Peptides against a protein of PDB entry 4GMN. Designs and how they scored, part 35

Target 1, 375 residues: chain A of PDB entry 4GMN
Amino acid sequence: RYANITLLALVTLASIGTDFQETLVKGNQGSRESPISAADEEWNGFDDADGDAMDVDQKSSSGEDQEEDYEEIDVKEDDEDDDDDSITSEMQADMERVVGADGTDDGDLEDLPTLRELIQTAVPQLIRLSNLPIDSDESLTIQSHALSALNNISWTISCLEFANGENANIHNAWYPTAKKIWRKTILPILEADSADLKLATQVTSLAWAVARVLHGETPTDGNPHRKFISLYHSSKQQAGGNSNSIEEPEDPFQGLGVKCIGVVGSLAHDPAPIEVNREVGVFLVTLLRQSNNVPPAEIVEALNQLFDIYGDEELACDKEVFWKDGFLKHLEEFLPKMRTLTKGIDKRTQPELRTRADEALLNLGRFVQYKKKHA

## One batch from the design tools (peptide; made by RFdiffusion4, then SolubleMPNN)

Design b1_p10_6_s1 (from b1_p10_6, 5 letters changed)
Fold by OpenDDE base, seed 2:
Structure b1_p10_6_s1 (fold): chain B 375 residues (1-375), chain A 10 residues (1-10)
Amino acid sequence: as target 1 above (375 residues)
Amino acid sequence: KLRKPRPRPL
């Protein structure tokens, strides 16, 4: 009886976390009228500086436009009106404020009561439930649902922009809670070294969501990057032995390998210790070198992480790792392989994977060109 | 700007 009420509450919190994310995605799409075609911005690093958009005088070189007929794939949004009345008018009003808010630095979230109650009241209980002793199938179910709720809330918050002091109130409220999730939920589960790949996938998904906000400020206690690298390798060894038991998630980016790459990439950002950065950078570059047996989604994620980690030349990791360990050569040698890999993805059967691979290929070309100019 | 990885709820 109490278990069923707890499970219903956990499912409801997981739903609220998902619906909150969908509303953020819709709100952020509405404010981005023009998807700045990733095609026209020369990748000049991650300048966080308000540096004047230099008017690039487009000298019209009349190259014959081969109109590649972009068949506008009319994605019929089958509006399955799933009348999920889960979005309260208060939650929607909080979301509209989050999308429109000039960041107050006040972590008290006075103007965001629903988000405040999620962070201050719900999340501390979910952390407790995820850390219960496992003594029954019921306790495993409670842990799984608590991890799902923490995952969805953490992913949703990680969709917010926190650069340039945006959403500083939410960042300041979330930051201590995110560190608590890491230390009280993620680390204990990783240290238990369970052969449960489902639990490992859930905790790694949560770890990625948390590390996307904390970056290099994620607690380095017990070298968690090495645990996720080990988990990556262990997951590959198990998949090779029994083709029947791991339903590869229908979505290639939901795979444990992608999640491990996303976590370790996020952990390697400044101000991460240079040795953590190096171990992660070497792991990611090694995936590119061994790409013949690596799923395309993991290559896409590894590239994005490498760009995010080494995109700023002012960071200590640029000189001490990227240039010192000769990463540019490996990225340049990978360009022709990435072109072949991307062209091998069927646009009809895997449209998202193809789109993300095309973007990663474009960014790889730009990143290599940028790094060659700054050599 | 590099596209941030799309978050994926479980």
Scores: peptide ipSAE 0.050, ipTM 0.843, DockQ to the pose 0.373; fails the geometry check
Fold by OpenDDE base, seed 5:
Structure b1_p10_6_s1 (fold): chain B 375 residues (1-375), chain A 10 residues (1-10)
Amino acid sequence: as target 1 above (375 residues)
Amino acid sequence: KLRKPRPRPL
């Protein structure tokens, strides 16, 4: 009886975390100003403002007018108004404020009561539940649901803009809690060295969400980047040996390999120790060199992480790692491989993967050109 | 504006 109430509460908290994200995505779509990530503002090489529209000379091959009468399939979007009334009017009002708030520098969430309760009341309990001794299937189920709730909350918060002092109140409230999740939930689970790939996937997803806010300020105790690199390699060894369907996530970006890359990439951002940055940078560049055996989604993530880590020339990691370890050469040598990889993705069967690969290819070209100008 | 693709929660 109490277990079922706890599980229902955990499922509800996980749902709330997802619903908040969907609301943030919808809110950001309504604002035609897609927030340029701070990394897109500083990168003059990524600004679409240099409208050298490559005139793709579409040679007008005059092929004859076959008026195929495409019956306008009036796809009635049945707007199934799935009035997923799961979002309370208070949660909706908090999300609208978060999307519209010129962040006050005060760590006060007085104007965001639901988000405040989520961070200050719910998350500390979820951390406690994720740390229960695993002595039964019930305790394992509780841990899994607590991790899912922490994941969804952490992901939602990691989707806020915190650059230039935006959402500083939320950042300041979340930051100590994120460090607590890292130290109390993530590290103990990573240290337990469980062969449970489900648990490993859950903790890695949570670690990525947390590290997307903490970046290089993520606690380096026990070298967690090496644990995630080891987990990446171990996951590849297991996938190669067992045709047991670990249901490859239908979304190629939900794979444990992508999550490991996302975590370690995020951990390597400034102000990460140069040794941590180097180990991660070498890992990511090594994936590009070995790309023939690496899933395309992992290549896309590894590229995005490399761009975010080494995008700023003022950072110590640019001189001490990127230039010193000759990463530009590896990226330039990878450019033709990335073109081949991207062209090999079927737009019909994997439209998202293709779009993200086309983007990463474009960005790789721009990044290589940028770094060559700043050499 | 290339939307840097945000990883999705599970």
Scores: peptide ipSAE 0.048, ipTM 0.827, DockQ to the pose 0.377
Fold by OpenDDE base, seed 3:
Structure b1_p10_6_s1 (fold): chain B 375 residues (1-375), chain A 10 residues (1-10)
Amino acid sequence: as target 1 above (375 residues)
Amino acid sequence: KLRKPRPRPL
C-alpha cells in the first residue's frame, strides 16, 4: 500500500516534469519569431522573352481506370482527450511567469510557489529515495522512479535561460539543490560501479541535466569526468560483445554515449580546473579523429560541446588547452569527414539527426574560420 | 548566435 502510493507520487512527479518541459520548449520557440521585417527588396525579374513553345501533340492512349474502391475506414478518432490534468492551473501560472520574467527581481521564489515546493520539498525527498539501500526489487523500483523524477525536474530547470542574470531567483534556489543531487545521488551511484546499464543511463541523464546548470562549478571531488569517460568506453565494449543489444533507443540522441559526452562537456566549462578541461577536450577531439567508429549523434554532441567550451578566447582554456594542444588542426582535418558523414544521413529516415548534423557542420566551418582569425 | 540543439529529457 505505501509502496504503491509512493510509486504513484513518483510517476506523477515525473509526468509533471515532462509536461512542464514541453510547454517551456513551445514557449521558447514562439518568442524567437521576431517579425522578420519584410524588407521587400523588389528583385526586378530579368525579362528574357524567348517564347518558343514547341507544341508536342502527344496522343491520348486511353488506359482503363480501374476504380479501386478504397473503403474509407472511418477511424473514429476516439478523441480520448486524455486531459492529462497533470498540469495544475498553479503550475501553468508558474510556467507563464518563468517565460515572461525579465530576470530583474531579486525576489525569493514567492511568485513561483509550485517551483519553490518542487525544489525545497519534493527534490530533498527524491534524493533520499534515490539513496535507499537496494535490498529488494521494490527498493530498486523506488530508486529508478526517484531518479526519473529528479531527471525530469533537473532537465526542465536546465532549459531555462540563466545567462546575463536571467531567472537569477530560480538559479539561486536550484544551485545548492543541484550540488546536493550531485553529491548525494550521482556520485554514490557512480562509485558503486554497478554493471547495470539501465541505472547507469538514468544517473548519466540526471548528471547531464545537473551539469548543464552547474557547468565548471560542478563538484570535482573524485574526478567524475573520468568516471563518465570510463562509462562511455565500457558501454561501447558491452554493445559489441553481447547479442543482447540493449535496444538502441529509437532517438539517436538518447544513447548513453551521447549522455556521457554531454556530461563531460558540461563539466569542462570555465571555471573547471585546466586539467579537467584538457582531459575532456582530448577525449572529445579523439572521438572526432576516430569518427568512422562513432555514431553520428555522438559526433554532433561532441562538436557542440567543443564549440561551447572553446568559443571564448578570453578563457584560460583557450590558451592553455585549445592552442597549446593543437585542437584547431584536428577540427580543420575533421571538416571533410563531417561533410561526408552529414551527407550520408538520410533526411527521410532520420530528419532530426540530419538537421542537427547540418547545423553542427555549418558551425564547425564558422568555428574554424573564427579561430583562424583569432590565432 | 549558434543554435544549439537542446537534448530532450526521457
Scores: peptide ipSAE 0.048, ipTM 0.832, DockQ to the pose 0.354
Fold by OpenDDE base, seed 1:
Structure b1_p10_6_s1 (fold): chain B 375 residues (1-375), chain A 10 residues (1-10)
Amino acid sequence: as target 1 above (375 residues)
Amino acid sequence: KLRKPRPRPL
């Protein structure tokens, strides 16, 4: 009886975490000004507020107008009112405030009562449940559901913009809780060294969500980056031996390898210790060098992490790691391989993977040009 | 600004 109530509450908290995310995705689509044509912006790094607009002389090529008559397929959006009654009016009102609020730096979340209760009341209980002694299949089930709920909440919060002091109230409320998740949930599970790949995938997903907010301020106790690098390698060894038992997730970006890359990449951001940054940077660059045996989704993630880590030349890791360890050469040598890899992805069967690979290829070209200009 | 890939939650 208590178990069923606990499981129902955990499923409900996991659903709440996803519903919040869907609402944030929908709300953030309305506020985006038209994508400035991604063609013309030189990669200026992360800190260039000083817009040196390079006047690229647009040489007018007059190409003749072929009017192809696109028949307007009137797609009746059948508004299937999926009344997924999961989003409470209070949750929706909190999400509308999160999307619209110049965050006050009070941290009290006075205007965000649902989010406050999630962070202050629910998450501490989920942390407790994730730390129960595993002595039964029931306790393992409770742990798994607690990790799923923590994952979904943490992912949703990690999708908020915190740059430039945006959502500072949410950041300040979440930050101590995120550190608590790391120390009390993630580290103990990683230290238990379980052969359970499902548990490893859950904890790695949660670790990525948490590390996307904490970045280089993620607790470095016990060198967790090395544990995730080891988990990456171990996961590859197990997949090679038993082709029949690990259903690769239908989404290439949900793989344990991608999650490991996302965690360690996030951990390597400033102010991470330079040796942590180096070990992660070398790991990521090594994936590019070994790209013939690496899934395309992992290459895309590894590139994005490298851009995020080394996109600012003012950071100590630029001089002490990127330039010192010769990463530019490896990125430049990888450009032709990335073009081949991206062209090899079928747009029809893997449209998301192709789009993200095309973007990562474009960014790699720009990043290499930027780094050559700033050498 | 380059689109940071949003990992989907599980």
Scores: peptide ipSAE 0.049, ipTM 0.836, DockQ to the pose 0.399

Design b1_p10_6_s2 (from b1_p10_6, 5 letters changed)
Fold by OpenDDE base, seed 4:
Structure b1_p10_6_s2 (fold): chain B 375 residues (1-375), chain A 10 residues (1-10)
Amino acid sequence: as target 1 above (375 residues)
Amino acid sequence: KLRKPEPRPL
């Protein structure tokens, strides 16, 4: 009895998350007069003009080399069960203090009471339901429905514009909740290393939606980019063995491989650690080098991620990764392969894949020309 | 770019 009510509530929340997208898209289309045809924007980099770089004047105190001969004290491993809950509490308390200090709109969604109730009341319950111990088919069903509701809500929010301070109230209300979804729902499921590709696809879709808002500010705990890269490789190994059991989604862009690329690409944006950016960048460039064995939808996603990550020449990742690791050469060498790949897609059977590949090919040509001009 | 959201059908 309670289970059926819970399932009905989860289905209703997943519906609300989807229907809310149509409402937000219609609302934002009412304020944007003309869809600027995305065809005529010459890729000019990301002009983020007003990033006040906090000049953290790290005074280098040159402390002199005292070679103190540290005797090897055989410290007995006392198995102190250090409850790892303590470090997460101080960082949470500091985040709560930083949000309260700037008299900017406190994420008080007064004008959006339904969205406020969804974020503040529904999502914290969905997080709890996604973390239930799996002890029955019923608990597995509840988890799957909770993940679906979180996915639909998170994707809807990730489709809002947050650039230039647009929707700042929604961003500020969502940001702490998005971090909570990451830490409490996404990480534990990724760490459980479940052979369930259905669950892995669910959590990776949710992770992509969350990472599309958090970008490089996504929590780095446990190196999640490596977990998604591993999941990408594991999914390819399983698909090669069982040609009959993975219903490849009818939409090529719904594949687990595309989702993994979307997550790791989003995680690699500034202010991500340079080594995280490098590992992701090398992964993405490696897919282009191996493109003969990679689905076209994954190539399209990998290209879009590379353009988004390395689009700004002022970012540390441009100098320290893009130029230093010679990515331009790999992109230039891939350009003729991308032309062949794109031409090989049947416009009649796969019109969306062809359109997105034609766009990615156009952007690749522009991006290579841009980077050659700014070399 | 507005990537297609992945709304899961119910």
Scores: peptide ipSAE 0.039, ipTM 0.818, DockQ to the pose 0.258
Fold by OpenDDE base, seed 2:
Structure b1_p10_6_s2 (fold): chain B 375 residues (1-375), chain A 10 residues (1-10)
Amino acid sequence: as target 1 above (375 residues)
Amino acid sequence: KLRKPEPRPL
């Protein structure tokens, strides 16, 4: 009885975290005069302080209008009014405020009561539940649901812009809680060295969400980047042995390999220790060098992480790692391989993977040109 | 801005 009530509460908190994310995405689309889907943020390069915007002369090649006669598939609107009224009017009003708010820097969430209760009341209980001793299938189920709820909340918060002091109140409220999730939930599970690949995938997803906000300020105690690199390699060894036991997620970007890359990439940002940055940078560049046996989604993620880590020439990691370890040469040598890889992805069967690979290829070209100008 | 991977909820 108590366990079923706890599980229902955890499922409800995980749902609230998802619905909150969907509402943030809808609100952020409404504030942009053009629906730049989160799909259309091309890496525009780094703004050179010298104002030479790369004038992308889009020569519109007039491709001839093949009028493909779209047969009007009469999609019967089966109005299954699934009135999933899961989002409260108060939660929607909080999300509309978050999308529109010039945040005050006080870390007070007086004007965001739902988000305040999620961070201050719900998350501390979820951290407690994720740390229960595993002594039964019931305790394992509770841990899994607590991790899912923490994941969804942490991912939702990681979708907020915190650059230039945006959402500073939310950032300041979340930051100590995010560090607590890392130290109390993520690290203990990583130290337990469980052969449970499902648990490893859940904790790695949560670790990525948390590290997307904390970046290089993520606690480096116990060298967690090496554990995620080890987990990456271990996951590849297991997948090669039993083609029948790992349901590869239908979405290539939900794979444990992508999640490991996302975590370690996020951990390597300034102000991360230069040695942590180097070990991660070498890992990512090594994936590109060995790309013939690496899933395309992991290559896309590894490229995006390399661009984010080494984009700023004023950072110590640019001189001490990027230039010193000769990363530009490896990126330039990878450019023709990336063109072949991207062209090999079927647009019909894997449209998202193809779009993200086309963008990563474009960004790789721009990044190599940028770094050659600043050599 | 570099396209951050869209987080999908588990």
Scores: peptide ipSAE 0.040, ipTM 0.819, DockQ to the pose 0.347
Fold by OpenDDE base, seed 5:
Structure b1_p10_6_s2 (fold): chain B 375 residues (1-375), chain A 10 residues (1-10)
Amino acid sequence: as target 1 above (375 residues)
Amino acid sequence: KLRKPEPRPL
């Protein structure tokens, strides 16, 4: 009885975390004339101020108008109004305030009561439940659901803009809680050295969500970046040995390898210790060098992490790691490989992976050009 | 504006 109520509460908290994310995505679309996917953070690392208009000569190739009569397959979306009224009017009002708040308000969540209760009341209980002694299948189930709820909450919060002091109230409320999740949930599970790849995937997903907010301010106690690098390598060794592959998630970006890259990349941002940054940077550059044996989604993630870590020339890691360890050469040598990799992705079967690879290829070209101008 | 591919939740 109590277990079922606890599980229902954990499932509800996980649902709330997902529903918040979906509404944040929808709310951000409503405020801008174009559907900005959650991915529409402009990489501002390139001042577009050098308006060298390359005159791309629009050679008008007159392609003949083949009027292919697309039979409008009127897919009646049966609007099954699954009135999944799971979003309470209070949650929706909080989400609308989060999306609409240009508010300079210091550290108060008084206007965000649902988010406040989620951070201050729910998350501390989820942290406790994620740390229960595993002595039964029931305790393992409770831990898994607590990790899922923490994951969804942490991901939703990590999709908020915190640059330039945006959402500072939410950031300030979340930041100590995120550090607590890291120290009390993530580190103990990583230190237990469990062979459970499900648990490892859950904790790594949570670690990524938390590290996307904490960046280089993530606690470095026990060198967690090395644990995630080790987990990356261990996961590859297990996948290579038995055709009982844990079904690679249908989404290539949900793989444990991508999650490990996302965590360690996020951990390596300024103000991370230079040696942590170096170890991560070398790991990421090594993936590019070994790209023939690396899934395309992991290459895309590794590139994006490298752009984010080393996009600012004023950071100590630019001089002390990027230039000192000769990363530009490896990125330049990878450009032709990335073009081949990207062209090898079928747009019909993997449209998202192809789009993200095309973007990463474009960014890699620009990044190499930028770094060559600033050498 | 170049889009960053965002990671997705579980």
Scores: peptide ipSAE 0.038, ipTM 0.806, DockQ to the pose 0.370
Fold by OpenDDE base, seed 3:
Structure b1_p10_6_s2 (fold): chain B 375 residues (1-375), chain A 10 residues (1-10)
Amino acid sequence: as target 1 above (375 residues)
Amino acid sequence: KLRKPEPRPL
């Protein structure tokens, strides 16, 4: 009885965290439609009038009408309006406030009561449940669901803009809790050295969501970047050895390799120690050098992380790592390989992977040009 | 679904 209630509560918290994420992105897509005033520059098209109508009278022969009787399968759309009533009107109002709030208010979540209770009341319980001794299949199930709920909450919060002091109240409330998730949930699971790739994928997903907010301020205790780099390599070795390939996630960007890259990239941002930045930067550049054996989605993520880490020339990592370790040469040498890789992705079978690879290729060209100008 | 961070175009 208690287990089933706890499980239901954890599933509900995980659902709420997903639906909040869906609402936030619908809101952020709507705000980018600032009406670009159509400056109607009437480009008067050139009037080249040479209409030689060659009248080719091709007699098309009568091919026989095969009436293929398409049986109209009356698919009753059972409109199961599964009104996924997971989003309360109060939760929706909190999300609308987050999307509209010019974040000038003094670090209190007074106007965001649902988000406050989620961070202050729910998350500390989820951290405890994720860190229970595993002594039964029931305790393993509870841990997995607690990690899923923490993941969805952390991902949702990581989709907020915190640049330039935006959402500073939410950032200030989340920051100590994010550090607590890192120290009390993520690090203990990573240190247990479990061969469970499902658990490793869950904790790495959570670690990425947390690191997308904490960046270089993520606790460096126990060199977590090296643990995720090790996990990346271990995951590749296991996939090559057993014909029980863990079903490659249908989505290429949900792979454990992509998640490991996303974590270590996020950990390497300023103000990360230069040694951490260097080890991550060398790892990412090494993936580009070995690109023939690396999934395209991991290359896309590794490029994006390199742009985000080394996009600012004022940062210490630009002089001490990017220029000193000769990363520009490796990026320039990779540019023709990226063009070939991107062109090899079928737009029909993998439209998202192709779009993101086309964007990463464009950004790689711009980034190389930028760095050459600022050399 | 884990939402992939949208690449910000540089």
Scores: peptide ipSAE 0.034, ipTM 0.797, DockQ to the pose 0.117

